# Ledger of designs, part 104: peptides against a protein of PDB entry 6DSZ

Target 1, 361 residues: chain A of PDB entry 6DSZ
Amino acid sequence: NYVVTAQKPTAVNGCVTGHFTSAEDLNLLIAKNTRLEIYVVTAEGLRPVKEVGMYGKIAVMELFRPKGESKDLLFILTAKYNACILEYKQSGESIDIITRAHGNVQDRIGRPSETGIIGIIDPECRMIGLRLYDGLFKVIPLDRDNKELKAFNIRLEELHVIDVKFLYGCQAPTICFVYQDPQGRHVKTYEVSLREKEFNKGPWKQENVEAEASMVIAVPEPFGGAIIIGQESITYHNGDKYLAIAPPIIKQSTIVCHNRVDPNGSRYLLGDMEGRLFMLLLEKEEQMDGTVTLKDLRVELLGETSIAECLTYLDNGVVFVGSRLGDSQLVKLNVDSNEQGSYVVAMETFTNLGPIVDMCV

## One batch from the design tools (peptide; made by RFdiffusion4, then SolubleMPNN)

Design b2_p14_7_s1 (from b2_p14_7, 6 letters changed)
Fold by OpenDDE base, seed 5:
Structure b2_p14_7_s1 (fold): chain B 361 residues (1-361), chain A 14 residues (1-14)
Amino acid sequence: as target 1 above (361 residues)
Amino acid sequence: SEVDKLAEKLREEA
């Protein structure tokens, strides 16, 4: 009898930082297939708080804070289209993860998108958006009192969406997405009407972006707009301003993940397929009227890590590198480079034992 | 923060 001790999954497929356990605690949440790990970030490192088994592979994991909530709630979508909103509750030593809402958002008809599941939350917590199927955008309205996650579909004319985000600072929930058609890749925006359950024309579009444009980053106010990351270029657009850079260093490997460092979107971490860690810097120009505009974009190589599936900035220059292909890491960003010119130092490494082959016996 | 100092340094080197 080989007791296959079911090894816990070690490959990381998602990570997020926020205030889930309390308003004051900084948490790192790590998705490892069907497992959610919750840590408190401390000056001494990561303190494990809770592990949660999910009824399916975690496909989306996002923290959000509705108006009037003191701490973040967690949205999870599984690969089998089970959605839930989770809340952390602690009473003394008793820790409970409470399901605030749940639902299955699977459609009977639809082609699952080749680029997989995308889940996004409106920054003002008006809705959750899901790209599950080609030609459909699913909306889950966020209602505090509803225990059942109800969703509806809006038809999306753009059949091949590559990435999508909600924009910041929009009167109505507004998505920005990269899509591909026979003419190339393009960026478009739509306003989402909850009332009419339709798209309205968004504030801007950019046709014929870089052929390998793969990621959208929504930029917070005061800049607003979005960053579009390609293989050769990084572009910014907010409807009024366009800026593009083509730093040669990003051509060496495809950028595959990003994380915002600053609440105001002044700095981002970027990870590529070679495990290179970059900082993207948004340079500000303050106008005479006190308005802040984007002056320039810069990309700086920080160093090398494991190949990131996901990145999250914690605090004090500490970054969690969630890796699916290699070992996950806690790394520190230093002000001074080492002898090799790297600003990155590994603090802790978490061994990846590879995929748990679910042997369905 | 340390990351702010790093960002400042990187800006000065560019």
Scores: peptide ipSAE 0.382, ipTM 0.907, DockQ to the pose 0.911
Fold by OpenDDE base, seed 3:
Structure b2_p14_7_s1 (fold): chain B 361 residues (1-361), chain A 14 residues (1-14)
Amino acid sequence: as target 1 above (361 residues)
Amino acid sequence: SEVDKLAEKLREEA
């Protein structure tokens, strides 16, 4: 009996930060194929708390906090379309990961989208949105008492969605997405009606964005709106204001991931395919009426890391760089640059032994 | 925070 100790996956395919174990603890959650690793972020580093085996490759992993919850819940969607909502419970030394709700959200009909699975959560926790198939947007209503995750589809006229997010500060759940048609790439918004199970016209659209626009970042209040990241440009739109920058430095490599540094969305980390780490800065202007508007966008090169599949800001200038292609890292952002002009220092490196090809025989 | 100081520095250098 060769107990092939299946080597634990080391390639990171997702990471999130939040308060999963308690209201007070800052957690780092790392998805490594079928494994979920849960850490507490401490002044001394990452303290492992629990490892959880999932019934499939994790495709979506998002923390969210419904009204009345003291801590975050975890939404997971697997590559086989198994959805669950997980809760952390600890009683003394006993740690349990409880499934609050689960369901399979696979459709019998539909073309799986070439850009893969996208899962998003409404900031007000009204619904989960899933782009799984071309021409469909799946909605999972968030209901506290329902152990079964039920979903319905809304038809999308836009067949080639590149990225999608829920916007902040919207009366109704509102998605913002980049899509491609024969005329190019565009940004559109839709309100999602849970009652009617349909899209309504969203607050704004932006036709003919950059041809390689690839990511949408929903910006929290007070700014609101969205950032659209392309190969050559970064744009902001909120319905009233449009800003665009085209910093030459981003043309060198495609930005592939982002993470918000602070709750107000004033700063983001950006990672590109060369392992460069950037700070995106939103400069605010306070109007006489007390409204905050976006004055400008700036991109600053911080340094170099492993090629990020995902980024997450922890605390005190510490960033987790989740890498699929290289070693994952815990890095420190410094106020002063080193001799090479880098603000990034590696604190810890997590060896990546390569992708475990789960040969499902 | 350290990141705030960094962001401030980066704003001043531009």
Scores: peptide ipSAE 0.347, ipTM 0.896, DockQ to the pose 0.829
Fold by OpenDDE base, seed 4:
Structure b2_p14_7_s1 (fold): chain B 361 residues (1-361), chain A 14 residues (1-14)
Amino acid sequence: as target 1 above (361 residues)
Amino acid sequence: SEVDKLAEKLREEA
């Protein structure tokens, strides 16, 4: 009887950073299939705190902080549509991951979207949005006292949503999404009415974006709005300001992931299918009235890493590169480039043993 | 932070 010690999954399929264990601790949370790994980010590196087995493959993992919470809560959605909100609780040396709320959000009828599960949280923590099925947007209202995650669907006229985010600075929860129709790809916004359980017209739209527009980044205030990333272009729109760049360097490989470097959204990391790491810079212009507007967008090649499935900026130029296809890395961004022009130095590498082929013996 | 310095450097090279 060979007890094949089931090798723990090593391929990373998601990562998030926030303050989950405490208000003071910076955490890195890593999703590896059904496994959630929780680390504290320290000056010495990643300190493991807890590992949690989930009842399914993690499809969505997002940290959020409802009003009056001292630390972040964790929303998880599995590929089997089990949703939960988790809280970290420590009492001395005793560590508990508490399920504050749970529910199954599967619909009996619906076509699962080809672009997979998308889960997003309103920046003001009013709701969770889920794109699970074509033509539906699922809403989970966030209520502190509700242990049961209740969801409802709003019909989307746009059947082929590519990516969706909640916008910042909106009076009502507002989604921004890229969708495809027979005429091409477009960006649209909707306000989400919790009361009426319907969409209202959003603040702006942009028809006929780049054909390969694939990602939406919601930009915090003061800029607001969204960045749309394509194969050839990066665009910004906030209803009042439009800006587009088409840096030739991004045409070489598709950008597949992004992460915000700073809370104000002035900088982002971008990863492409070749493992190139970029910085996207939002250049500000201060108006005479003190209003900050976007002046320009800039993309700079930082260097090369493992092909990122997810990126997480930690602190002090340290970036976690979560890889599904290769080894995950902890990398350092340097101010000065090396002889090869790279600003990236690998600090630590986490071996990816590849997919555990369940050989049914 | 070092990233701020990097970002500043990258902005100045524009």
Scores: peptide ipSAE 0.399, ipTM 0.911, DockQ to the pose 0.834
Fold by OpenDDE base, seed 1:
Structure b2_p14_7_s1 (fold): chain B 361 residues (1-361), chain A 14 residues (1-14)
Amino acid sequence: as target 1 above (361 residues)
Amino acid sequence: SEVDKLAEKLREEA
């Protein structure tokens, strides 16, 4: 009897950072197929706290902090549409991951989107949004006392959503999304009414964006709005201000992931399909009335890493590079470049043993 | 932070 010791998955398919174990602890959470790994970020490196087996492959993993919570909660959606909200509790040496809420959000009817599952959380924690099926936006209302995650669908006229985010600073929950129609790719916004279970007209739209526009980044206040990343261009729009850049360096490889460095959204990390790591910089202009507006966008090449599936800035210039195709890494961003002009130094490498081909014999 | 210094440097070089 060969006990095939099921090799632990090593390919990373998601990562997030936040304050999950406590209000003070900085955590790194890593999704590896059906496993969630929880670390505390320390000056000495990553300290493992707990590994958790999930009900299926993790498709969405997001930290969020509802009003009145001292620490972040974790939303997980699996590829089988099992949703849960998890809380970390520690009592002495006893560590428990508590399911605050759960539900299955699968629809009996719908075309699964070819671009996969998208899960987003309203910055004010009013709802979770899910793009699971073409022409549908699923909403999970967030209520403190609700142990059962119930969802409803809103019909989208836009059948081919590429990416979607909730915007910051909106009175009502507002989504911003890139979609494709026969005329090209466009950006649109909708307000989400929980009461009426419908979309209302959003604050702005941008028709005829770049043909390969693939990602939306919601920008926090004071800037607000969104960044749209394409193959050739990066654009900013907030309803009042539009700014676009077309740095030649981004044309060399497709940007595939991003992570916000600063809480105010002044800096982002970008990763491309060649493992290049960039910094996107938002330059501010302070108006005479004290309002802050975007002055300029800048992209700088930092160096090369493993091909990132996900990126997360930790602290003190340390970045976790979660890789599906290669080894995951902890990298350090240095102020001074090396002899090759790179600002990136690998601190630790986590071997990826590749896809465990479940040979169903 | 180290990232602040890096970002400042990158802003000055361009």
Scores: peptide ipSAE 0.369, ipTM 0.902, DockQ to the pose 0.885; fails the geometry check

Design b2_p14_7_s2 (from b2_p14_7, 7 letters changed)
Fold by OpenDDE base, seed 1:
Structure b2_p14_7_s2 (fold): chain B 361 residues (1-361), chain A 14 residues (1-14)
Amino acid sequence: as target 1 above (361 residues)
Amino acid sequence: SEVDELAEKLLKEA
């Protein structure tokens, strides 16, 4: 009897960095199908803390810190639409992952979106937004005392949402999204009213963006606004300022993931379909009144890695490259390039044994 | 940080 020990999944489908185990610990959380791996980032490398089995494939994994929490909470959504909010609790040597809230957010009616599940959290932790189905935006209000995740839908007129984020610095929760219609791709914003359970007009829109605009990055204050990434262009818009670049280097391969390096949103890592790693730089201009505005955008090639499904900056120039198609990596960003002009050095490689075909038995 | 130095370098070389 060969007990086929079910091989642990090795393909990474999500990663996030934050302070989950404590206020002081820097954590790397890795989603591998149904498994959540929790690490503490140390000077010596990644220290494993706990592995958690989830009730289904992890589709969304986001850390967030509600007002008055000392550490981050974890939102998980599975591909079967099971949602939970998890807390790490340690009592001596006993480590528990506590479910603070849970719910199933599946709709009986709806066309699942072809671009998959999108889950986003308002930066002020007022709500979770979910794009699960075409023409619907699901809202989960965040309430501290609510153990049951209740959701409602708001109808989107825009049926083909490509990507969506919550904006920073908005009085009301505000989404920014790229959508496609018969006229092309566009960017629009909506305010989300929890009270009325409807959209209000957002602060700005940008019609006729690049035809292949695929990602929205919400930019923190002081810049605010959003970055829109296309195949040929990267654009910034905050309602008052628009700036676009078209660096030839990004035309070679589609950018597929991003991660913010700095809390102020001045730098981002970008990964493309060829495993190229870029830095996106927001150059600031300080105005005479002390306001900070965006002066310029720059994209610089850092080097090559495994093809990233997800990227997360850890600390001290260390980046985790989560790969679905190849080996995941810890890489170091160096100040000086090597002989090949690369700023990237692989520190550790995590073997991907290939897609575990979930044999649905 | 090393990343700050890298970013500053990259901004100067362009």
Scores: peptide ipSAE 0.463, ipTM 0.920, DockQ to the pose 0.888
Fold by OpenDDE base, seed 4:
Formats: C-alpha cells, sequence, structure tokens
Structure b2_p14_7_s2 (fold): chain B 361 residues (1-361), chain A 14 residues (1-14)
C-alpha cells in the first residue's frame, strides 16, 4: 500500500489580507490551487489557523465586509464557476468555515475570456461583478439573507476586457475597465443599475491609453478614481484629474501584480515578471479648502523577491510574496537600503515544490 | 510606521 501522501500544493495563485477570523485578527489567506490556507498575522510571524479544501481551483478570492458584519466574509469563485461566500466561526477551540451563500454562475453560452476569470466586489458591498465571458458582465447582488447566489448578466459592448475594478466613492456601483478594440486599448467606466439590470454611462473614460495597459487599480477616497498600469506608463484618472508617468525602470519587465499598502490608497506595491518589487506612491497635495488632490505619482524600486503572482502588505513593513513560479516569501521592508541598494529583506521562504505532475503509472 | 518613514524617504530622494 503505497500511501501516496498527496503532496499539498505549494504554488500560490492568490492571496488576500483582512479580518476574516475576527474583527481584531489580521489574516493572511492563501490560495494554492484547490486549497485555502488561513493564517493569523502575529508579531512572531504567520500562525496557521485552518486549511480548507475547495471543490475546484480557486480563481477568485476576495474579502469583503457587508454593512453590519463585524468581520470580513470571503468570496470564492472556482475555475468551474462555483461561487460561495464563506464565514469564519469559532466557538472556543471549535473552528467552522460556514457557507453563507453559494451558487454556480456558469453560463451555457459564452466564450470564456482569454484573460481568464475576473471577480471584483463593490467597495460598498452592493454587488459582486464577474467577467467570465467576452461581452458579458455578471452581477451577483449582495443580500444578507440570500443563501442562493443569484446572478444576472449585463451585456458589455466591449468584448475584450483586460481588467476591471469597482471604483470607490460612487453613488451607484461603478466599474472601471481597460478594454481592447481595433483602435487600441481604452479605459471606460459604467454605472451598474441593479434595478434595471443595465449599464449606465460612467463618470469618465480615457481613450487610447498605452497599448499594453493591463491593470486597473481602484483608488479609495480621498483621491478616488483609478490607476492604469501599462508596460511603459502608469496613469491616474478620476474624472477631473489626469496624471501619467513613464518611469524607465518599469520598461524592463512587465508589472503583473499589485497590492494596496494602506487604506487611503496612497501607496501600492507592484511586482514584475523579474521579481522586482516596487512602491507606487501617490503624492498628495492638500488644497486650501481641505480637499486632497493627487500631486504626483512616483515609482521606486524596493528590491528583488520571488516572482510574485500576488502580493499582500501585512503590517509593520512585512509583505507576503505569493509565488507560483518560485518560493513564496515573507519579506521586510526597511527604511534604509542595504549595500546593494535594496530595501527588501527576506524573513521567511516557503518552498515551492512545483506542479505535482500526477504521473499516473 | 516604518513604511511611512520609507515612503517619506523615497519621496524626498526623488
Amino acid sequence: as target 1 above (361 residues)
Amino acid sequence: SEVDELAEKLLKEA
């Protein structure tokens, strides 16, 4: 009896940080194929709390806090379009991950998008948005009492969406997305009407962005708007203000992931295909009326890590680097650079054993 | 925080 100890997946394909186990605990949640690992972030490091097997590869993993919830809920979408909302419950030593809601959001008709599954949550927790298929935007209304995740589709005129996010500070749920057409890549916004199940015109658009614009970052208030990341440029737009930078350093390798460092969205971590870690900084200008406006964007090289599939800022300058191609890392950001000019120090490395090739013998 | 100090430093050096 060869007990093939099913080797646990080690390649990270997603990570999120929030308050899932309690209102007070800072958690790191790591997606490794079908496995969800839940950690508490402590001063001593990552404390494992629970591992959860999912009925499929995790494609989307997002924390969100509906109004009146004391802690975050977890939205998961699998690559087979199984959606669930999970809640952590602990009673003494008993830990339960409960399904608050579930559903299958697969459509019978649709072309799966080449850029894969995108799942986003409205910052005000009004809905979940899913880009699963070309020319469709799926909406899951968030209702507290609904155990069944019901979804509907809104037709997108833009068939080739590259990335999409919900914007902050919008009266109605508003998406911002990069799309490609025969003329190039563009940014557009739509308001999402839950009532009418349609798109309304969004607050702004930006035609003819960089040809390789690939990522949208929704910026929270007070700045609002979005950051668009390309191969050569990083741009900001909020409807009133436009700013673009083209730092030569980002041309060397494609930025592939990002994470917000702080709740106000003044700082982001960026990871590229070479494992370079950058900080994107939003320099603020305080106006005489007390309004905060974006003065400038800066990108600074922090150092090198494993090639990030996902990044998450934890606390106290600690960053989790989730890697699919290499070892995941816990790294520390330092105020002072080392002799090599790096602000990054590896604290812990998590060995990636690579894809388990099921050699069916 | 240390990250705030880092960010402030980076903003001053550029």
Scores: peptide ipSAE 0.468, ipTM 0.921, DockQ to the pose 0.877
Fold by OpenDDE base, seed 5:
Structure b2_p14_7_s2 (fold): chain B 361 residues (1-361), chain A 14 residues (1-14)
Amino acid sequence: as target 1 above (361 residues)
Amino acid sequence: SEVDELAEKLLKEA
């Protein structure tokens, strides 16, 4: 009996930070293939709380807080299109992860998108949006009492969606997406009508963005709008204001992930394919009427890390670098650069043993 | 916060 001690997966394919265990606890949640790891972030580091086996590879993992919830809920979608909403419950020393809702959102007909599964949650928790198949946007309405996740599809005219997010501050749930057509890449917005199960015209569009525009960042209020990350440029649009920068430093490697540092959306972390860590800064201008507008965008190189699959800012300048290709890291952002000009110091490294080849023999 | 100080520094040096 060779007890092949199935090594736990070590490659990180997703991470998220929020308040999952309690309203007060800051949590780091890490997706490692079929495994979810839950940590409490402490001044002393990461405290493990629970590990959860999922019935498939985690493709989407997002925290969200519906109105009236004291703590965040967790949405998970697997690569086999199993969706669930999870809640953390603790009763004394007993820790339970409760499935509040579940469903399978697979369609019998559809071409799976080549860019993989995208899952997004409306900031006002009205719906979950899924790009699973070309030419379809799947909507899961969020209802507190519904244990069954029901979904419907809305047809997208845009067959090749690159990335999609829900915008902030919209009366109706509004998506912003980068898509490709024969003319190039473009940005478009749609309002999502839950009632009519259709798209309405969104507040703005931007035709002919950079050819390699790959990511959408939804920006919170007061700025609103979205940031579009390309290979050569970073652009901002909110319907009224457009800004673009083309910092030469981002041309060296493709930005592949991002994370918002603060609730106001003034700062973001960016990771590229070489493991460079950047800060994207939104400079504000306060108008005489008290309105805040975006003055400028800046990108600053912080240092080098493992190649990030995902990034999440924790607290006190600590960042988790989730890596699929290398070791995951906890890194500290310092005010002062080291002798090499880096603001990044590795605090902890988590060895990646590579892909577990499940040889089902 | 330290990240605020870092951001402020980066904005001044650019």
Scores: peptide ipSAE 0.466, ipTM 0.921, DockQ to the pose 0.888
Fold by OpenDDE base, seed 2:
Structure b2_p14_7_s2 (fold): chain B 361 residues (1-361), chain A 14 residues (1-14)
Amino acid sequence: as target 1 above (361 residues)
Amino acid sequence: SEVDELAEKLLKEA
């Protein structure tokens, strides 16, 4: 009986940053299949704090801070539709990961969406939204006292949702999504009524976006609105202002992930299928009335990394590149380019041994 | 921050 020591998963399928262990600590959380790794980001690098085994493959992992919480909570959804909200609790040297709430959000009916599971959290922490099945949007109301995650479905007329986010600065929770119909791809918004359990008309829509529009980025205030990323173009819309760029450099490879650098949404990191790392910059224009509007969008090539499944800006120009196909990396963004014109320097590399082939012997 | 300096540089060179 050879006990094959099951190799720990090394392929990264998600990463998030926030203040999970304390209000002061900056954390990096890494999902590796069924494994959650929790690190504290330090000047010396990543300090491991805890590893947590999950009951299934992690499909969604998002940090959020409800009003009156001192630190972030963690929402996890597994590929088997087990949802939980986790809290980090330290009592002296004892470290516990507490389940604040849990539930199974699987439906008995519905077609699982081809683009997989999407999970999003309202920036004001009013609800969690889930796109699990075609033609349905699942809502989990966030209530502090509720240990049981209860969900309801709203019917979505748009059957082929590509990506969806909650917008910032909305009186009611508002989703923005890219969808496909026989006429092409479009962007639409809906307000989500918790009371009536229905969609209301959102603030804006944009019909006939780029045919390969694949990602929505919700932009924080003061800009508000959303960025739509395609194969050929990047567009901004907030209901009042529209701006589009078509930088030739993004046509070479599909952008597959993004991460916000600044809390105000002025800068983003973008990763493509070739491992190129870009910065997306939002140029601001301050109006005479003190309103901030978008002046322009720019995309700049920073350098090359492993092919990112997820990107996380940490601090001080350090970026975690979570890779599923290659080695994950900690990289440094430098002000000055190297001899090859790259602003990216690898600091640490985490070997990816590939998928655990369950050799059923 | 270093990223602010980088971003300012990139915006000036572009």
Scores: peptide ipSAE 0.473, ipTM 0.923, DockQ to the pose 0.883

